# Peptides against a protein of PDB entry 3OGK: the designs that were tried, part 31

Target 1, 307 residues: chain A of PDB entry 3OGK
Amino acid sequence: ATPDRLSRRFPNLRSLKLKGKPRAAMFNLIPENWGGYVTPWVTEISNNLRQLKSVHFRRMIVSDLDLDRLAKARADDLETLKLDKCSGFTTDGLLSIVTHCRKIKTLLMEESSFSEKDGKWLHELAQHNTSLEVLNFYMTEFAKISPKDLETIARNCRSLVSVKVGDFEILELVGFFKAAANLEEFCGGSLNEDIGMPEKYMNLVFPRKLCRLGLSYMGPNEMPILFPFAAQIRKLDLLYALLETEDHCTLIQKCPNLEVLETRNVIGDRGLEVLAQYCKQLKRLRIERGADEQGMEDEEGLVSQRG

## One batch from the design tools (peptide; made by RFdiffusion4, then SolubleMPNN)

Design b1_p10_8_s3 (from b1_p10_8, 8 letters changed)
Fold by OpenDDE base, seed 1:
Structure b1_p10_8_s3 (fold): chain B 307 residues (1-307), chain A 10 residues (1-10)
Amino acid sequence: as target 1 above (307 residues)
Amino acid sequence: SKSLVELAKE
């Protein structure tokens, strides 16, 4: 569909999701000159889609100019922006969004590629936003943002329920977790094993409502930090955990209310058996092929046709 | 990342 045709047909559109790679059946419906660029869509949004409050771009090219135009056009009416696996922008574009869209509730940049100029966008968000419910920059490389800004966001945004971050040292997020009283979902962070301090993470206090979790680089030594609330876990993201098959079995057995599991093939048939035995509420299972070099040789760490 | 298996119980 073309932007102009969409706006003519649906002038009162509130939610728009665009995918840069159309399914084969829709390929002929996208003009080649527009390709994966959001620019023509942003132009149409600015001119004709005055009720649009939710925008989701997936695998599209998004420039800072596009973000600036979108931000100014929708301002406080923009409640959701998802830059899902997008590219072409910098943190200046993000700054424009958070500056102009002060009532944004969902901001997602998961798996997006961008040029990081500074951490001002997160600081601006922390200083002015009180509406944020979902913040997601999972699987991104922000090096210039401050965990203190994340803590400020948690303190100011009482409806904050889901936060997914990059490689913050988890201990730097202690203040964030304390402030995020209503947080239900957390993914990311970085657990760094310290041989000299084996209990480095044992005193982590998680938000009381936390039930969807994915801690990056969580190994078997860190896994016990979940045990006190494992029964309330509904979703686990173990894609970036450093758990072997046996570790999976141990954890899964402690999560009888698990509804969603995302993990790697290291779970193996054994882990799947344990999952089937203990997780009767399971609704979704995602198994990815990990680059587990060692997993290809170990039969226990492989999912077979029986699993 | 390519999913090996995606199971959704309806």
Scores: peptide ipSAE 0.038, ipTM 0.703, DockQ to the pose 0.044
Fold by OpenDDE base, seed 3:
Structure b1_p10_8_s3 (fold): chain B 307 residues (1-307), chain A 10 residues (1-10)
Amino acid sequence: as target 1 above (307 residues)
Amino acid sequence: SKSLVELAKE
């Protein structure tokens, strides 16, 4: 579909989702005329899609100018912006979005590639937004943003229910978790094992309503921090956990209300058997190949095609 | 990464 055809057919469009590069096209060669650039769509949004409140770009090229134009055109009418696996922008573009779209409810940059200039965008969001429900920059690399701004967002945004972050030290997020009283979903962070302080994370207090969780680098030593509320876990993201097959079995047995599991092949057939036995409410299972699992050795961590 | 197995109960 072309932007002009879309606006003519649906002048009152409220939600737009654009998918760029197909999964199979790992090649960076987006031809100039390929529908991979959001620019013509942003132009059309600005001119003709005045009811648009939700924008989802997936695998698109997005410039700072595109973001600035979108921000100014939609302003407080923009409720959702998802830059899903996008590239081409900097944090200046994000700053423009949060500056002009002060009532944004969902902001996503998951797996997007960008140039980080500063942490001002998150600070600006923290200072002015009270509407945020979903913040997601999972699997991104922000080095210049502050956990304190995240805490401020949690305090100011009472409807905040889902937050996915990069590699923040989990202990730096203690204030955030205390403030985020309505948080139901958290993914990301960084658990760093300290041999000299094995109980480093044992006193972590999670939000009471937390039921969707994915802690990065969680190993078997950290896993017990989930046990007090494991029965309320409905979604578990173990993609970046450091759990072996037996650890998976241990955790799964404690999560009888699990509905969604995302993990690596390390779960093995044994883990799947345990999952089937204990997780009767399971609705979705996603198993990915780990990058390191190309090594031959431990047969027990392979999901067979027969399972 | 590509999902190896995606099971969805309808």
Scores: peptide ipSAE 0.039, ipTM 0.699, DockQ to the pose 0.041
Fold by OpenDDE base, seed 4:
Structure b1_p10_8_s3 (fold): chain B 307 residues (1-307), chain A 10 residues (1-10)
Amino acid sequence: as target 1 above (307 residues)
Amino acid sequence: SKSLVELAKE
């Protein structure tokens, strides 16, 4: 479909999702006028799609100019923006979005690649937004954003229910978790072992409604922080956890209400047996091959057809 | 991010 054909057919369109080619095909192979660029779509949105409130770009090229145009065209009418595995923009583009779209409810840039200039976009969001429900920059690299701005967002956005972040030290998010009273989902952060302070995470308190969780770099020493609320966990993302097969078994046994599990091949057939035994409400299971596990074809920590 | 195995109870 072309942008102009879409607008002519559906002038009152409220939600748009566009998918580009797989990321592997985008590397230096996309012509300037290729449909993988959002520019022609943003132009059409600006001119003809005046009721559009939700935009999802997946694996597309997005420039700062595109984001600026989109932001100004939709302003407070834009409720959802998802930059899913996109590239080509900087944090200036994000700043434009949050500056002009002050009633945005969902902002996602999961697995997007971008140039980070500063942390102003998150600060601006913190200063002016009270509508945010979902914030997701999972599997991104930010070094210049402040955990204090995230805390401010949690304090000001009472409908905030899902937050996925990059590599914030989890202890820097204590204030965020305290403020985010309605938070149901959290993914990301960074758990860092400290030989000199083995109990550094012992007093970490999560929001009481938290039931979907994925802590990055969580090892067996940190895993016990989940035990007080393991029975209420419905979704676990263990893709970036540092858990072995037996650790998986230990955790799974404590999560009888688990509905969704995402993990690596390290769970093994044994972990899958435990999962089947204890998690009767399981609806979805995703198992990925870890990069470190690719060479261990005959090891116990692998999933076979038996599991 | 490619799944080795994906199971869904529909």
Scores: peptide ipSAE 0.039, ipTM 0.703, DockQ to the pose 0.041
Fold by OpenDDE base, seed 2:
Structure b1_p10_8_s3 (fold): chain B 307 residues (1-307), chain A 10 residues (1-10)
Amino acid sequence: as target 1 above (307 residues)
Amino acid sequence: SKSLVELAKE
């Protein structure tokens, strides 16, 4: 489909999702292929799609100029922007979006590849936005953003229900969790083991409504922090957890209301048996191959056709 | 990432 044909057929379009070509590798930049650029679509949005409030680019090339044009064209009418596995932009493009789209409710850049210039975009978002419901930069590597800005967002955005982040130290997010009173979903962060302080994370207080969770690098020593509210957990993302088969069994037994589980092959047939026994409300199960599992010959960490 | 197994109960 061409942009001009879309606008002629659907001049009152409110939601647009564009899909580019598949990436050759998970973390590789999208090839600069013909038809993978959002530029002609952004031009069409600016000129002819004046009711568009939701934009989802998946595996597209997106430049800062494209983001700037989109931001200025839609301004406060833009409620959702998803840069899903996109590439070609910098944090300057993100800054333009949050500067001009002050009523944005959903901002996603999950698995996108970008050049990080500074943390100004998150600071600007924190200073001016009160509408944010979903913030997602999961599986990204921001090094220049401040956890204090995330806390400010939580304080100002009372409808904030889902936040997925990169590798923030979880202890730096204590203020964020305290402020995010309506938060239902959190993924990401970074748990770092400290041999000298094994109880480093035991005093973490999570939002009371938290029921969808995925803590990165959570090991068996940190896992007990979930036990006080494990019965209310409905979704677990264990893809980046450091749990073995037995750890999975321990956690799963404590989550009788689990509806969605995403994990690695390390759960094994044993973990799947425990899951079937204790999680009667399970609706979706996703199992991926872990990078570490290619080397362990131990049968206990593998999901077979029997499981 | 490609899932090895994705099960959904309707």
Scores: peptide ipSAE 0.037, ipTM 0.694, DockQ to the pose 0.040

Design b1_p10_8_s4 (from b1_p10_8, 5 letters changed)
Fold by OpenDDE base, seed 4:
Structure b1_p10_8_s4 (fold): chain B 307 residues (1-307), chain A 10 residues (1-10)
Amino acid sequence: as target 1 above (307 residues)
Amino acid sequence: GLSRVQLARE
């Protein structure tokens, strides 16, 4: 389908999702005629799709100019922007989006690659947005954004329910968690072991409604911070946790209401048995093959057909 | 009319 054909057929389109390239293709190898660039679509959106409020680009090339055009064309009518595994833009493009789309509810850049110039985009979002419900820059590399701006967002956006971030030190997010009273989902952050202060995370207070989470680099020493609310956990992302098989068993046993689990092969058949025994409400299970686990001949750390 | 569309360009 072409952009012009779409607009002619569906002039009142409200939601658009585009998938741009094969999974195995690198962004820089996409020919111009492949249709992996969002430019022609942004042009069509700007001119002819005046009711469009939700845009999802997956595996597409997006420039700052594209984002700027989209931002100015849709302005406060844009409620959702998802740059899902996209590339080609900088934080200047993000700044344009948050500057012009002040009523945006969902902003996603998960697994996107970009050039980071500064943290102004998050600051601008913090200063002017009160509508945000979902913020997701999971598995991204932002080094110049401030956790204070994230806290401000939580304070100002009362409908904020899902936040996924990169490698923020979790202790820097204490203020954020305190402010995010309605937060139900959190993924990301960074738990860092400190030999000199082993209990540094024990006083971490999570939002009361938190039930979907994935803490990056969580090891068995940090895992107990979840125990006070483990019974209310419905979704766990353990892909980037540092838990062994026995740790999985311990945690799973404490989560009887678990509905979704994402983890690595380290869970093993033993962990799956525990999961089946204690998590009767489980709806979805994702087991990813970890590179670090391929070399271990430990049978307990491998998932077989028995699981 | 249709208000939501998903397009694959692969």
Scores: peptide ipSAE 0.026, ipTM 0.636, DockQ to the pose 0.023
Fold by OpenDDE base, seed 5:
Structure b1_p10_8_s4 (fold): chain B 307 residues (1-307), chain A 10 residues (1-10)
Amino acid sequence: as target 1 above (307 residues)
Amino acid sequence: GLSRVQLARE
C-alpha cells in the first residue's frame, strides 16, 4: 500500500491506521527504522486527506517534523491521534500537536519511545483544551510533566473518561481524581509502599464512576483502597501489580461484576478457580507469564491445564 | 517487514 493510492481511492477518509513493525516482535528488539516512516503518509494527509480526523500510527517511526506537519495540516479537525508503540519523536512534536489541535479528543502515546525535552506539551494541553476524552501515555517515561497540569485537564475537560499515565506518585494525583468527576478508566501511577506508614494511601478518593482500573505497583497493603468500589469494577489490570496468588483471590472475590482481567501467571490455578466461582460476567482474560514465574505444573502461582 | 493500512471512510 502507498499513500497516493490510498488518497486516490478514499479521498474522504476520516480514519487512518498504519501498522509498521510486526506485531509479534518486541518493540525494543527491532531496529528503529524497521516498519517504515510516517513521513510519506503525513505528506499525503496534508495534501489530499482533508477530512481525516483520526490517525493511528502503530510501531512506526514518527519525527517531530512529521507531527508538526500533521498538526498544522489538520489543526482543530484532528480529533484522535494515537502514537502506539512509535519512536523517533520528542516532546517538541507533542507540543506542536496540542498547540495546533485544540479540539483533540483522544491523545495516545502508549508504549512509545521518545526523547523528553520538557513538560510544555501537557501544560499547553491543560491551558487550552476542553474537548479531551481520552489521554493515554501508559507505559511511557515522562519525568518533566506536572500532575497539576493533569488536574487542570480534568477540571477543564468535562468529557474526560479515560486516563492512563506513567509513574506518577498516586498521592500527587489526588487533585486530579477530585477534578475528574466523569472518569471511568484509570491506569498507571505509582504506589510506593512505606512500611513505616501503612495507611499512606487509605484516604485516596477515586472518581465515583471509576470502573476500569490498573494501579501500578499495588501490593496487598494498598489493595484495600479498592474495596469500597470493588463491586463496580468491570476491568482490572493487574499486570504491574505486586499481588501474590492469595491476594488475587482476595480481590477477585470482591469483584463480582468483573468483565476483563489482565494479570500475570502468579494468579495460578487457584486464582482461576476463584475467578470462575465469583466472576460470572467475565468476558476476557489475559494471563501473561512473568520471567520469574516459572516452575512445576502443580506449584502455587502457576497456571496449568487444571485451571 | 511490510506496513499494513486499515482505513475507514467515516
Scores: peptide ipSAE 0.015, ipTM 0.602, DockQ to the pose 0.024
Fold by OpenDDE base, seed 3:
Structure b1_p10_8_s4 (fold): chain B 307 residues (1-307), chain A 10 residues (1-10)
Amino acid sequence: as target 1 above (307 residues)
Amino acid sequence: GLSRVQLARE
C-alpha cells in the first residue's frame, strides 16, 4: 500500500501500523525507494490523516525530522506512538514527541536503535504528561536518563499500567514502584548480585496489582522476592533471567495462574512437564534459543520434541 | 556476556 492510497480509502483512519524490513533483511541495506522510511507516511499523516491517534512503526527507518513533523502535526491528538525495532533517530526526536504530544498514552521504542544525546526527553515527559498508560523502552540502552523521572511519571500518571525499561538498578526504582499504584506490568531493570549482601533485594516492594513481570538478570537468589505474589502472576518474561532448569521448576510451581511464559530452552523438558502439571491456565509459551546457552553446563536445558 | 539487546537480536 502507498500513503496516498491509504488516505483516499480511509480518510478517517485512527490507527496505523506499518511494517518495514522482514526479519531476514533486518540488517541488510535498504534502498531509498524500498518504503522502509517513514517519511512519506509522515507527510501523508500530516496532510490527510487528521484523525490518526495511533501510529505503530515496526522495523522502519525514522529520522528526527520525521518525528518532529509527526509531533507537530498530531500534537495532543497523538495517543500512541510505537517505534518498534526502528532506527535512524536520536533522543532529539523523542524530545520533540513528548514536547508536542503532551497527552500521549502509549510511548514505545522497544528494541529500537538510536543515538542518545541526553535524557531530556524522559525529563520532559515527567514534567508535563499525566496521561501515560504504557511506557516501553525495553531492550534499549539509555545511559543518560534518570530513574527519578520515571518515579515522577508514576506519580503523575495515575493510569500507568505497563512499564518496560532498560537496565536500571532495581533498587533505584523503589520510589517508582511505590508511586506506580496501578502498575500491572513491569519488565526490565537490573538485578545485580552482591555476594556481600545476599538479602539486597528481599525487601523490595512491588505494586499490588503487578501480574506481568520480567526482571532482567534475576537469579535463583533473587527469585524468592516473587514468591509472596507468585500466585497472582499471569505473565513471566524469563528470557533474560539467570535461572537454570530446576529454578524454572521451582518458580513455575509457585505460579498456578500463569497464562504466558517467555523463556529460553534452558527450561528443558523437565520444566515443560512441571509447567503442564501446575499451570493449567497457560495460553502462550515462547521458547527461544539463548546466545549465551553454549556455556551452560545444565544438561537438562534442552527442549526436545517430547516436550 | 551479551547485553540484553544483543541477545534479543541474535
Scores: peptide ipSAE 0.019, ipTM 0.601, DockQ to the pose 0.487
Fold by OpenDDE base, seed 2:
Structure b1_p10_8_s4 (fold): chain B 307 residues (1-307), chain A 10 residues (1-10)
Amino acid sequence: as target 1 above (307 residues)
Amino acid sequence: GLSRVQLARE
C-alpha cells in the first residue's frame, strides 16, 4: 500500500497502524530499501487524513522532523501516538508531540531507541496535559526525566489508568502512586536489593485499583509487597522479575484471580502445575525462553510438554 | 468507510 492510495480510499480514517519489517537485532535501524521511514506517511497524514486521531508506528524509522510535522498537523485532534519499537528520533521530537498535542490520551514509546537530550518532554506533558490515560515507555531508559513530573501527571490526569516506565527507583515513585488514584496497571521501575535494609520496600502503598503489575527486578525479598493485594491481581508480568521456580509457586498461590501471566521458563513444570491448581481464571500464558534455559541446574526450571 | 487500517510495510 502507498500513502496516496490510503488517503484516496479512506479519507475519514481515524486510526492508522504501520508496521515495518522485523529487525534481526534489537533497536537496529531499518535500511531505506525496506521502506521503513514514516516520512511519506506523515506527509499524507498532514495533507489528507484530517480525521486521524490514532497513529501507531511499529518498527519504523521516525525522525524528529516527522514527529514535529505530525504534531503540528494533528495538534489536539491526536489522541493516540504509539512509537512501538521505533528508532531515529530524539527527545526533541517527543517534546514537539506533547507541546502541540495537549489532549493526547495515549503516548507510547515502548522498546523504542532514541537519543535523550533532556527531560523537557515529560515536564511539558506534566504542565499541560489533563487527558492522559496511558503512558508507556516500558523497556526504555530515560535518565534525564523526573519522577516528580510523573507525579504531576498522575495528579492532573484523573483518567490515568496504565503507566509503564523504565528503570525508575520504585521509592522515587511513592508520590506518583499516591497521586494515581485510578491506576490499574503499572509496569517497570527498579527494585534494588539492600542487604542492610531488607524491608526497604515493605511500606510501599500502591493504588487501590492496581490489578495489572510488572515490577522490574523484583526478587523474593520484595515479592511480599504484593501479598496484601495479590487476590486482586489479574495480570502479572514477571519477565524481568528475579524469581526462581519456588518463588513463582509462592506468588501464584496468592493470586487466585490471575488471568494473564507473562514469565520465563524458570517457572518450570512445577510452577505450571501450581498455576493450574490455584489460578482457575487464567486466560493467557506467555512463557519466554530466557537465559534460564541454558545452564539451569534445577530441572524444575524447565518447561516441558508436561506443563 | 473504514476507520481503522493496519499496514505492513515491504
Scores: peptide ipSAE 0.037, ipTM 0.641, DockQ to the pose 0.023; fails the geometry check

## One batch from the design tools (peptide; made by RFdiffusion4, then SolubleMPNN)

Design b1_p11_1_s1 (from b1_p11_1, 3 letters changed)
Fold by OpenDDE base, seed 2:
Structure b1_p11_1_s1 (fold): chain B 307 residues (1-307), chain A 11 residues (1-11)
Amino acid sequence: as target 1 above (307 residues)
Amino acid sequence: SFELGERVIPR
């Protein structure tokens, strides 16, 4: 489909999702830098899709100019922007979005690649937005944004229910968690093991409604921080956890209400058996093969046809 | 319904 054909056929379109790469990319068959440009679509949105409030670009090339045009065209009517595995933009483009789209509810840049110039976009978002429900820059590399701005967002956006971040030290997010009273989902952060301070994270307080969780680099020493509320966990993202098979078994046994599990082959057949035994509400299981899984000699750490 | 998904993670 072409942009012009879409607008002519659906002038009152409210939600648009564009995919720039084929599904085969999930098997590493597509070059990383290959993608369709959003420019023609942004032009059409600006001119002819006046009711569009939700935009999802997946695996597309998005420039700062594209984001600026989109921001100015939709302004406070834009409620959702998802830059899902996109590339080609900088934080200047993000700044334009949050500057002009002050009523945005969902902002996603998950797995996008970009040039980071500064942290102004998150600061601007923190200063002016009170509508945010979902913020997701999971699996991104932001080094210049402030956890204090994230805390401010949590304080000001009372409908904030899902936040996924990059590699913030989890202890720097204590204020955020305290402020994010309605948060149901959190992914990302960074847990850093300290042999000299094993209790480093034991006093970490999570939002009371938290039920979907994926803490990056969580190892067996940090895993107990979940135990007080493990029974309320409905979704676990363990893709970037540092848990072995036995650790998976331990955690899974404590999550009887688990509905969604995302993990790596390290769960093994044993972990799957435990999962089947204890997690009767399980609806979705996603197992991904990591690069590190091929070298594992432990048969228990592999998912076989038995599992 | 139960869904099982598998994907290869890029190196």
Scores: peptide ipSAE 0.023, ipTM 0.664, DockQ to the pose 0.427
Fold by OpenDDE base, seed 3:
Structure b1_p11_1_s1 (fold): chain B 307 residues (1-307), chain A 11 residues (1-11)
Amino acid sequence: as target 1 above (307 residues)
Amino acid sequence: SFELGERVIPR
């Protein structure tokens, strides 16, 4: 499809999702840096798609100029922007988006690759946005953003229900969790094992409505922090957890209301058996290969055709 | 639904 054909057929289009790579990219058949340019689409949005409020670019090349044009063209009409596995922009582009689109509800940059200039975009978002419902920069590399801005966002955005972040130290997010009273989903952060402080995270308080969770680098020593509310967990993202097969079995057994599980091959057939036994409401199971599974000697840490 | 991915996830 071409941008001009789309606008002619659907001048009142409200949601647009563009994919630059086919699903075959999931199998590493296409280079990661390959993608279509959003520029012609942004031009068309600016000129002819005046009802557009939701934009989802997946595996596209997006420049700062593209983001700036989009931001200025849609302004407060833009409710959703998803830069899903995109590349080509910097944090200056993000700054433009949050500066001009002050009523944005969903902002996603999950797995996008970009040049980080500063943390101003998150600060600007914190200072001016009260509409945010979903913030997702999961699996990104931000080093210059502040967890305090995230806390401010939680305080100001009462409809905030889903937040996925990069490698923030979880203890730096205590204020965020306290402020995010309506948060249902959290992914990311960083659990850092400390031999000298084994109970480092045991007093961590999560939002009361939290039911979709993925804590990065959670090992068996940290896993018990979930046990008090494991019964209310409906989705687990264990892709970046440091759990072995036995640990998976332990956790899954405590999550009888689990509906979605995303994990690695380490769950094994045994973990799948436990999952079938205890998680009768399971709707979706995603299993990926971890980098560590290639070297693991544990025979149970492999999903076979039996699973 | 069941989804099996081939993407390698780094630690």
Scores: peptide ipSAE 0.022, ipTM 0.675, DockQ to the pose 0.677
Fold by OpenDDE base, seed 5:
Structure b1_p11_1_s1 (fold): chain B 307 residues (1-307), chain A 11 residues (1-11)
Amino acid sequence: as target 1 above (307 residues)
Amino acid sequence: SFELGERVIPR
């Protein structure tokens, strides 16, 4: 499909999803620089797709100029922008989006690669947006953004229901969790073990409606922080958790209402048996092979055809 | 649904 053909066929298009690199790119089967540029599509959106409110770019090359053009063209009509596994932009492009699209409801940059210049984009979002429902920069490397801005967003955006972040220290997000009263989903952060302070996370208060969760680097010592509300958990992302097979079994047994589980092969056949026994409402199971699991032929940590 | 994937986890 070409941009011009799309606009001619669907001049009143409200939602557009474009895919560049094939899924095979995740397996290093294609060059990293292979991908579609969004530029011709952004031009077409700007000129001919005046009702477009949702844009999803997946595995595409996106420049700051592309983002600036899109931002100015759609302005407050843009409700959703998803830069899903994209590359080529900087935080200046993000700044343009949040500056011009002040009523954006969904902003996603999950697994995107970018050059970080500053944290101004998140600050601008915090200062002016009250519409945000979904913020997702999961599996990104923002180092210059402020947890305080995230807290401000939570305070000002009462419809905020899903937030996925990078490697924020979880204790820096205490104010955010307190402010995010309607939050249902949280992924990311960073749990850091401290031998001298084993209970440093035990007083962490999560939003009362939280039911979809993925805490990065959560180990067996931190896992008990979930137990008070484990029965209300419906989705778990354990891809970046530091849990062994038995830890998985322990947690799964406490989540009888689990509908979605994402984890690694470490769950093993044992974990799958426990999952089948205790999680009767399970709808989706995703198992990934971790890079760290290539060397440990621990028979107990492998999913076989029996599981 | 069952999904099997391989993710490169950035260390």
Scores: peptide ipSAE 0.022, ipTM 0.669, DockQ to the pose 0.528
Fold by OpenDDE base, seed 1:
Structure b1_p11_1_s1 (fold): chain B 307 residues (1-307), chain A 11 residues (1-11)
Amino acid sequence: as target 1 above (307 residues)
Amino acid sequence: SFELGERVIPR
């Protein structure tokens, strides 16, 4: 569909999701001359889609100018912006969004590639937003943002339920976790082994409602921090965990209410058997191939057709 | 649902 056709057919559209790299079935729906740019869509949104409150761009090219135009056009009416695996923008574009869209509830840039100029966008969000429910910059590389701003967001946004971050040291997020009283989902962070302080994470206090979790670089030494609330875990993201097959088995046995598991082939057939035995509420299983599993001859760490 | 991904996740 073209932007013009969409606005004519659905002038009262509230939610728009665009995919830049459609599967073969949708390939003919995107004009070749658009090259996956959001620009023509943003123009149409600005002019004709006055009720649009949710925008999801997936695998598209998004410029700072596009974000600025979108921000100014929708302002406080914009509730959701998802830049899902997008590219072409900088943190200046994000700054424009959070500056103009002060009632945004969902802001996602998961797996997007961008140029980081500064951390002002997160600071601005922290200073002025009280509506945020979902913040997701999982699998991104922000080096200039402050964990303190994340804490401020948690303090000010009482409806904040899901936060996914990059490689923040988990200990820097202690204040955030304390402030995020209603947080149900957390992914990301960084658990770093310290031989001199093996128990440095044992005193971490997680939000009481936390039930969807994915701690990056969590190894078997850190895994026990989940045990006190493992029974309430509904979703685990173990893609970036450093768990072996046995570790998976140990954790899975403690999560009888698990509904979603995302992990790597290291779970193995044994882990899948344990999963089937203990996790009767399981709805979704995602298994990906890890880099460490490339060429591993160990049969226990591979998912076969038997699993 | 079961989803098998082919994405290689770096360590």
Scores: peptide ipSAE 0.024, ipTM 0.688, DockQ to the pose 0.581

